# Designs tried in a protein design run: peptides against a protein of PDB entry 8HF1. Part 169

Target 1, 320 residues: chain A of PDB entry 8HF1
Amino acid sequence: NVMLYATKPTEVMVSFPHQEQVLTVTRLISAEIEKFYVSLDLMNIGVQPIRRSKSLQCLRDPSKKSFVKQLFNDFLYQMKEYGIYAASIAIISLIVEFDIKRRQAETLSVKLMHRTALTLCEKIRHLLVQKLQDMTYDDDDDNVNTEEVIMNFSTPKVQRFLMSLKVSFADKDPKDICCLVFVERRYTCKCIYGLLLNYIQSTPELRNVLTPQFMVGRNNISPDFESVLERKWQKSAIQQFRDGNANLMICSSVLEEGIDVQACNHVFILDPVKTFNMYVQSKGRARTTEAKFVLFTADKEREKTIQQIYQYRKAHNDIA

## One batch from the design tools (peptide; made by RFdiffusion4, then SolubleMPNN)

Design b2_p21_3_s3 (from b2_p21_3, 12 letters changed)
Fold by OpenDDE base, seed 2:
Structure b2_p21_3_s3 (fold): chain B 320 residues (1-320), chain A 21 residues (1-21)
Amino acid sequence: as target 1 above (320 residues)
Amino acid sequence: LEEIPEYLEEELKKYEEEFKK
């Protein structure tokens, strides 16, 4: 019995302009990925054995071409939705993953495929970092992580999100903050975490106020080894959040039934609310008297978002 | 403690809408 304590958080909508960052670098990166897909389709990697986990779930063999394409498609999504600064963080996750798979490759052909993917990721990283440096006076790599660079190379959605964090939490006591940030995708969770670490460190008003953590949902078909490390990370991150050692948690799914997270003061929904369950479960975490539930919407989708939230409110009141 | 410039709060308020209860 989840007592639907009808805590009525203040529901806020933040609008942002629908502007795609049409940078030459993003076009170059997209073109290089498309060229890579053509080359990848021509690669003969042989018949890969279907690794069945003991649980009869057909593990998507992470060595398959489809998985490589999925990672680059997810990267392209992060670059489009969050900007080139977030993409510079997201590409590191791809580099790490392809290096692991390159080392774990059972065949020379699979090893070569992952090596080629890794080389492309390194090229993409260089193009992104170079573009971030073009706005810095000093060629030092550390200078790309300034508040100004992060803001200038983030999408309007991310800019409004960072502004909302700064306004909401500047000079507050860290103990009084319990914040959740919901994102749709697993890789978004990691790249927004990395972006927030750098933003908080570069923003004096937040540096000693916000301590972020991230959690990824369990239902991702990760290899058994990655699943153990991720389970350890998830347990540690949740414990730090419970102990108050972290006060901002980024989640790629509504915390599965049974992860008891404390009552939160702030819930941010960075990506569009696609389901009634997501709305109810995320809003249901904003349980304090002054709790805020914040949604982000493009100006073009404002009316549609308003109507959708009123429909969800009505449906929630009819069930409660 | 560099106070958040009042202009940033005012700017954000222009983009924030509270959903009617």
Scores: peptide ipSAE 0.306, ipTM 0.810, DockQ to the pose 0.064
Fold by OpenDDE base, seed 3:
Structure b2_p21_3_s3 (fold): chain B 320 residues (1-320), chain A 21 residues (1-21)
Amino acid sequence: as target 1 above (320 residues)
Amino acid sequence: LEEIPEYLEEELKKYEEEFKK
């Protein structure tokens, strides 16, 4: 029962400006995705056979078109919320997923649909990488993975998060660090993980200090659709974090499912806290002496966030 | 080992608010 021990971490709120960096490249990418949606709606992929899984939940095989649109909508969200550097990593996950779906396609029409989506992802990746390269003044250094490029092409939220990591952990003993980073979406875990790997590698003060891992939530879809690979990865990542081989874990709402993670000294909430349960469970991981619980909020949402946290504190104290 | 520039800590502190107990 996580409720019984009143862990009293220091609760910190970090504000960031709500600047929509309206880059020409983000407008172009959004317009290309919208054009693709129009073309996708006109595609005749035929009636998809309802795979009668023997389990009573006829999970209607989600419309193959709806799944394609969901992935691009999730990408657009990540590009908006985390910036174009994070988007350059996120697009690779879409490429991998559409390539798998293309190979698994039972019909030529479905194969063509996934191929068209894949070609769009490759175009988007090229546009993003080109924009990252345009800021490197040194013609010879094709390295888009510098601290400067990462910071300049990240949203103010991600910039404040990276600054908070640098201030919190620079030149510390890696054994004294147990950090959790909570994000809302499963795809954000992979994206922020890739961003942190590159940021840590480019930041000398963090290179030998932070070792990140990520944990992807169980797909709410049947455990049969979780690849054996994803389950093995989750077990390995958790074990590395327990053994101290990793000291920073990026996770979605999965830690709500009763994953026994060690007492942490830092908990970062990168996305808005939407529920009382998320607040209690995430804060309840900050259990060490002098533990910190850090929230990020846009300036425009600051007052609402403060009120919500005080309501959650009151509700937690009334139950405890 | 380059010390975290004092300016970065000071800059972050401008945006940090501790929730009073």
Scores: peptide ipSAE 0.253, ipTM 0.772, DockQ to the pose 0.064
Fold by OpenDDE base, seed 5:
Structure b2_p21_3_s3 (fold): chain B 320 residues (1-320), chain A 21 residues (1-21)
Amino acid sequence: as target 1 above (320 residues)
Amino acid sequence: LEEIPEYLEEELKKYEEEFKK
């Protein structure tokens, strides 16, 4: 029985301009991924035997092509929603995943497919890093992790989020901070985590104030894809957050599945609230005195967001 | 603790709106 204690956090909306980053590099990357999809569709990788794992919904594309496309689509989403800097971190996760899949490949054709995907990821990484370096006089990878580079190569949404973190936490004791950051996609958790690590390290005011962790949701596709490492990481990250060794947790909607997380004083919703359950559960974590619940919205979606939140409030009051 | 420049707080406040209770 989740006692729906009526949480009354201060609800804040932060607006940001809807700017499509019209960068030549993002267009080039998108075009290279599209060309790769055409090539991928033409690849004959044979019919893989459908190992009937019990969960019905993943008709594993017997070709594993759908999984490759999903990872690149998630990357394209992250590049669009969070910017080039976030994309430079996100691409590393794809490189790691495709290298694992290449090594685990049962056939030469599948091995070649993952190798081709990996080669594209390395090309994308190079294009992204080169673009980040255009602001630096030095070709060293470490020089791209400055506060200035992070801010300039982030979307307006991420810029406002980072500003909100700086303003909210630079004057606070780390022990008094319990922050949740909700994102829609599981892969965004790692991306925003890496971005925040670099941002906090480059921002003296947040250094030793914020200690981020992330929780990747359970992979509904197959428990076999959850490495023992990912499960250990989840358990460790949650424990660190409970023990106060981490004070900011980045999570996807999977905290819904009954992960006992302490009452938080800050809850940030970085992506649009798409469901009533997400609204109630995320807001329901903002339970401390003076708790803040912060939403981010594009200016063009402001009115729609306001109306949606009022509808959710009404629906919540009708069931409480 | 380095003080956040007041201009950054003011700039953020331009984009922040509290939902009516």
Scores: peptide ipSAE 0.308, ipTM 0.818, DockQ to the pose 0.065
Fold by OpenDDE base, seed 1:
Structure b2_p21_3_s3 (fold): chain B 320 residues (1-320), chain A 21 residues (1-21)
Amino acid sequence: as target 1 above (320 residues)
Amino acid sequence: LEEIPEYLEEELKKYEEEFKK
């Protein structure tokens, strides 16, 4: 067994300015969500049947007020961390979820709760799309998916990520690319996927180069909450990536359980590395010759990030 | 072949730091 000394990937840190996008639209959206929370707390939804799901993560009854608040809090986080353009994609996922929950509601009170949440999501979507259209001459929704609009309405982190993709992959052979993008949260995985589809389609240098897919880690999702459709999508996405039909995969978990992903030449960590295991497992996917492992950090967190990476390197060398 | 504008690579290089081995 030739232990192929996995050439240690080149580790790169990309810095971005910490900019809180203080747009009027983001303030309006936050205020509408806060008003909705007050209204939601006043709603009498009665005693909900506890679906005894076998997994501990299933204690979050998706029909409860707490789950509704969680989805909106996750949306607010995406809008803050990734920008208005990403938020316009993220809100669609909430619309889909609340429409499903509205249809599955066992009581009129729960149905009304999800209907009210859905109405708020449609209002938020309209506010976001209207803001994206401020840069377009045409009121056509398809015209908001330009490289310029995506860049201008993305956070500095996302801008640097997109720049890094363009610089790294423009005019390359698609077969020579095996890229992983790690994100912290499940909802971010789908949101960044949608953003990348639109960005790649609007960027001639990438249109025939990058084919993205996304996968949500199984461990983060109770099997009871995974739709059959989502499970089929995950299997298909993994297979497409293995077969080379997709060359960029967005993942919300470090592939702990049994997703044998091929050796990659690029690994991007879009969100902060919070654990040693995340560092080792994500970096451990960058195994090709000249592989790159790219981290994104806010300027204010730069020193802390550097120190943390050196600590992880030391700890990894002490175990190896 | 729309060449990546050299300016974009130069701009990205301003924000990139390689971790010393």
Scores: peptide ipSAE 0.297, ipTM 0.811, DockQ to the pose 0.064

Design b2_p21_3_s4 (from b2_p21_3, 11 letters changed)
Fold by OpenDDE base, seed 3:
Structure b2_p21_3_s4 (fold): chain B 320 residues (1-320), chain A 21 residues (1-21)
Amino acid sequence: as target 1 above (320 residues)
Amino acid sequence: LEPIPEFQEEELKKLEEEFKK
């Protein structure tokens, strides 16, 4: 019995300074969202017409207001964790979602609620784009998607992530690259995907080297047409990654859902590892002989992160 | 327990110096 010694990946850490980007624009956006929450709480969205079964119990569906607040809270998190450049991409996903919900609204009051949310998103998008343009001195180059703009308006975590990709993959053969990037939240996958497309396009050393894709977990919530399109997108993205038409995949909790991806030579964990299962599953994808497992940590959390990884290593060795 | 090394610290420092110019 030749024990195939599964080569353990090399674990490495990237430290970044904890800098809160104190921009006037981020404070203004946060204040506008808080003001919107006060107005949203006062909105009478009425009783949803329950399907015509006999009992007249007019239940307010608090879930619709809760969902609107969840999307804006996720946006505020992304703006804080990834920066205003990432936020300019994230806000587009909210615009799309609120426009769909506005069109699907069965009542005028619900339609008005989603319209008000959409108007706020358009205002936020304008404020973000203006701030990105303020750094471009040339009136003629409306292109906010330069390497300089992306780097200057990203958090230290995202800056160090992009630098680590450039160091790892500059001028390499695309066929030798199989990279996974793990993030915590579903909406972060789309945001980081859009950021990477623009960064790769603006970086000559990566333009013909990295081809990104993204994969998001199944939404248990909407049985609607979106779930069919998302399932088709996931199947297409996985197939492109298997066929080598994509060599970098951005994932959330996708591995917990039993999605089988190939063995990778690089695994980046952009957000904190919160569970032992996430650690084992993500590390278990780094299966090549020279595979790297890259962790990101703030300097202030470095000691705590190291201790947590040592606990996970010990627990993994006790089961193996 | 094997220490967790810092990721290519010298190469990252060179890139940081390029972006600060």
Scores: peptide ipSAE 0.254, ipTM 0.844, DockQ to the pose 0.795
Fold by OpenDDE base, seed 1:
Structure b2_p21_3_s4 (fold): chain B 320 residues (1-320), chain A 21 residues (1-21)
Amino acid sequence: as target 1 above (320 residues)
Amino acid sequence: LEPIPEFQEEELKKLEEEFKK
């Protein structure tokens, strides 16, 4: 029970400027998704047979249209919150998911719907990659995965996060590092993991220091969509982190599911702490006074964030 | 209530200045 330990890590805040990345490419992508939603609403996909064994989500959306819209809305959120570089990685997860759904389609109409979604994802991927390539001067260096490209096409939040990692861990012994990074959404874990792999590989001071892994929470709403592969991968990632073969773990909602992770000396909260439980559970992984609990906030939301953390501290002290 | 300090503000500012060059 993580609540029983009055953990007093050093709470630290990283402020970042609120900047909406107003790129022409983001407007084009948003407009293409909106056009797709109009077309999707006009698609007759029929009534799908409700398999009795399908999770509550499959019961709520027998048409699967809401699920398609959810994935694109999650992508749009990630593009806004993390930038176009993170979006270029996030779109690959949509491509994989829509390809699986296309192959699993029981009807031609549903197969066509997922094919249309997949075609849009490939168009979006091309637009994003083309925009990342605009900074590569050399026609021969197709490598959009440089520190410069990652930083320039990331939001101020992600820039400050990467800078905070560099400042915290440059040239340190990898054995002395046990870092958690908490994000709100499952798909954010994957895109931030991919971003970190590329950033670490392009940053000499971190290349042999940080070994990232990610862990996605169990979608309690759809245990049937947790592939046996995802469960095996999650178990492997946790084990690598326990064994010290990975020293940075990106997590979403994992602690709510009773996944036991070791005590860490760094806990980064990349997304806003929306609940008291999230605060207690994430902070409860930083067990020493030397451990850092790092919060990210936009400058405009700084005071509100501070007041919220003070309320959570008070509530935690009243229970402990 | 202990204040929440800013994370290594000087070092982050230095990195930001290096990145803007």
Scores: peptide ipSAE 0.253, ipTM 0.841, DockQ to the pose 0.801
Fold by OpenDDE base, seed 4:
Structure b2_p21_3_s4 (fold): chain B 320 residues (1-320), chain A 21 residues (1-21)
Amino acid sequence: as target 1 above (320 residues)
Amino acid sequence: LEPIPEFQEEELKKLEEEFKK
């Protein structure tokens, strides 16, 4: 039994300035969502019969209002944490979801609720796109996907993340790259994926070097409630990453569930490491020679982050 | 416990300076 001494990854920290981008557009969007919540609370959508299917559909708010609020709250979080460029991508996911829900509505009242949510999403999209265009000379939507626009309308965390990717991977052989990017939220995977596609396409040094994929966490509820399409997509994304057809994978808590992925040479933790399990599972994927485990922290939280990582290192060494 | 180094701070600063121009 050759105990393959798991090479300990080099832990590295990226610090970023805590700048709340005080954009008037973000305040306006937040205020529009708050007004919508007041309107939503006044909507009589009826008590939907709790379909007593023993299936975890029981966690669906019988009103479906909680799901609508959850999507907008997740959007507000993404806008705050990743910036208005990321928000312009995130809002498209909401539009798609609300259009599906509108079409699947069993009642006129539920249909109207999803239609009102969709109308708000379109308004938000226009406000975001208009703000992205303020830095472009041309009103063409393609012009908002430049490296300059992406960087200027991203939070300092995302800016430093993109710079770290450029520094790490510029002009490298795609075959030598096996990168994981961990994010906390399921919806952030899609948002950061879309941002990375546009950034890579706009960055010559990364074009044809990085091929991103994403994995959306299994619904904590049950793998049985994942759409057949979502399960097929997840299997395909994992397989592409295993086959080397993708070399950067954006993940949430999915890898904690024992998804078998190859040993990676880079692991980026874009969001705060909140649990020891997340630390061990994510770090345990950085298993190649010269593997890097990259942490992101606000400057104001640097010392707290360092102390937390030292605690996790100690706890990990006591178990190993 | 080994210190956690800052990620290529000089290279990141150069990219930031290029981006601010």
Scores: peptide ipSAE 0.257, ipTM 0.841, DockQ to the pose 0.800
Fold by OpenDDE base, seed 2:
Structure b2_p21_3_s4 (fold): chain B 320 residues (1-320), chain A 21 residues (1-21)
Amino acid sequence: as target 1 above (320 residues)
Amino acid sequence: LEPIPEFQEEELKKLEEEFKK
């Protein structure tokens, strides 16, 4: 049974202090989003014409407002979980999406709704960038992408993640690296990818060592809404990772059944492991000799996380 | 069950001390 001789990856834990980033800017942003939700609930966007597009989901008025709220809720989550530097990248994705939706709007009322959301995103972006610039002496927007700014405006989890990458990969041969980073949410992949690009570029020890890509799983809810561009990008990202042109990949889903990726030597689980399936499938990618499976936990949740991993180890050994 | 070790605690502490300066 050839599976029994698979080198078991070394499971390692990174603990981080639970610190809430108490910034005035985060409170201001949260309050502006809450005010916007009140305004959004009062907006009459009218009965949307039933376009005979086969996806029944676009038909109901609540779905458009609900989607706008979902994007801002995901942004608020990213700001809380990853910090204001990550939020400055995450807000750009919202700007792009609301601008596309504004241009595609079938009614003036929907166009106005997306315009109002876009205006709020630009205000949030300005508040975030201004706060990042408060640590820079030079007014140049490019100066916010330093190692110091990234680290100071990231959560302890992200700080420890970046430090773990630096310790693991500083001055190594890029060919010896095959790294996966798992995150819970689809939008977190893009956010952490953008953060890693800037961090790697600002960190001399990593600049020519790590080449990141990201991959988002198929949204089971609406495969039809995946833009042709997103599908092309996903295929390109996977191919670059297979060809060794990228050596670090950020994933939000366990690579769906049928996405073949090579054996990796590092697997980082940035967010909590919530399911046994996630544990088995992510750990199952760490197959090289001396492979590491790295877990992140808050200090307060360390014991609970350890017990959960022991349960998953036991269950995995009972099936194997 | 094998314990889960802390990831390179000494090296991470050094980087934290550099970052706090």
Scores: peptide ipSAE 0.271, ipTM 0.854, DockQ to the pose 0.798

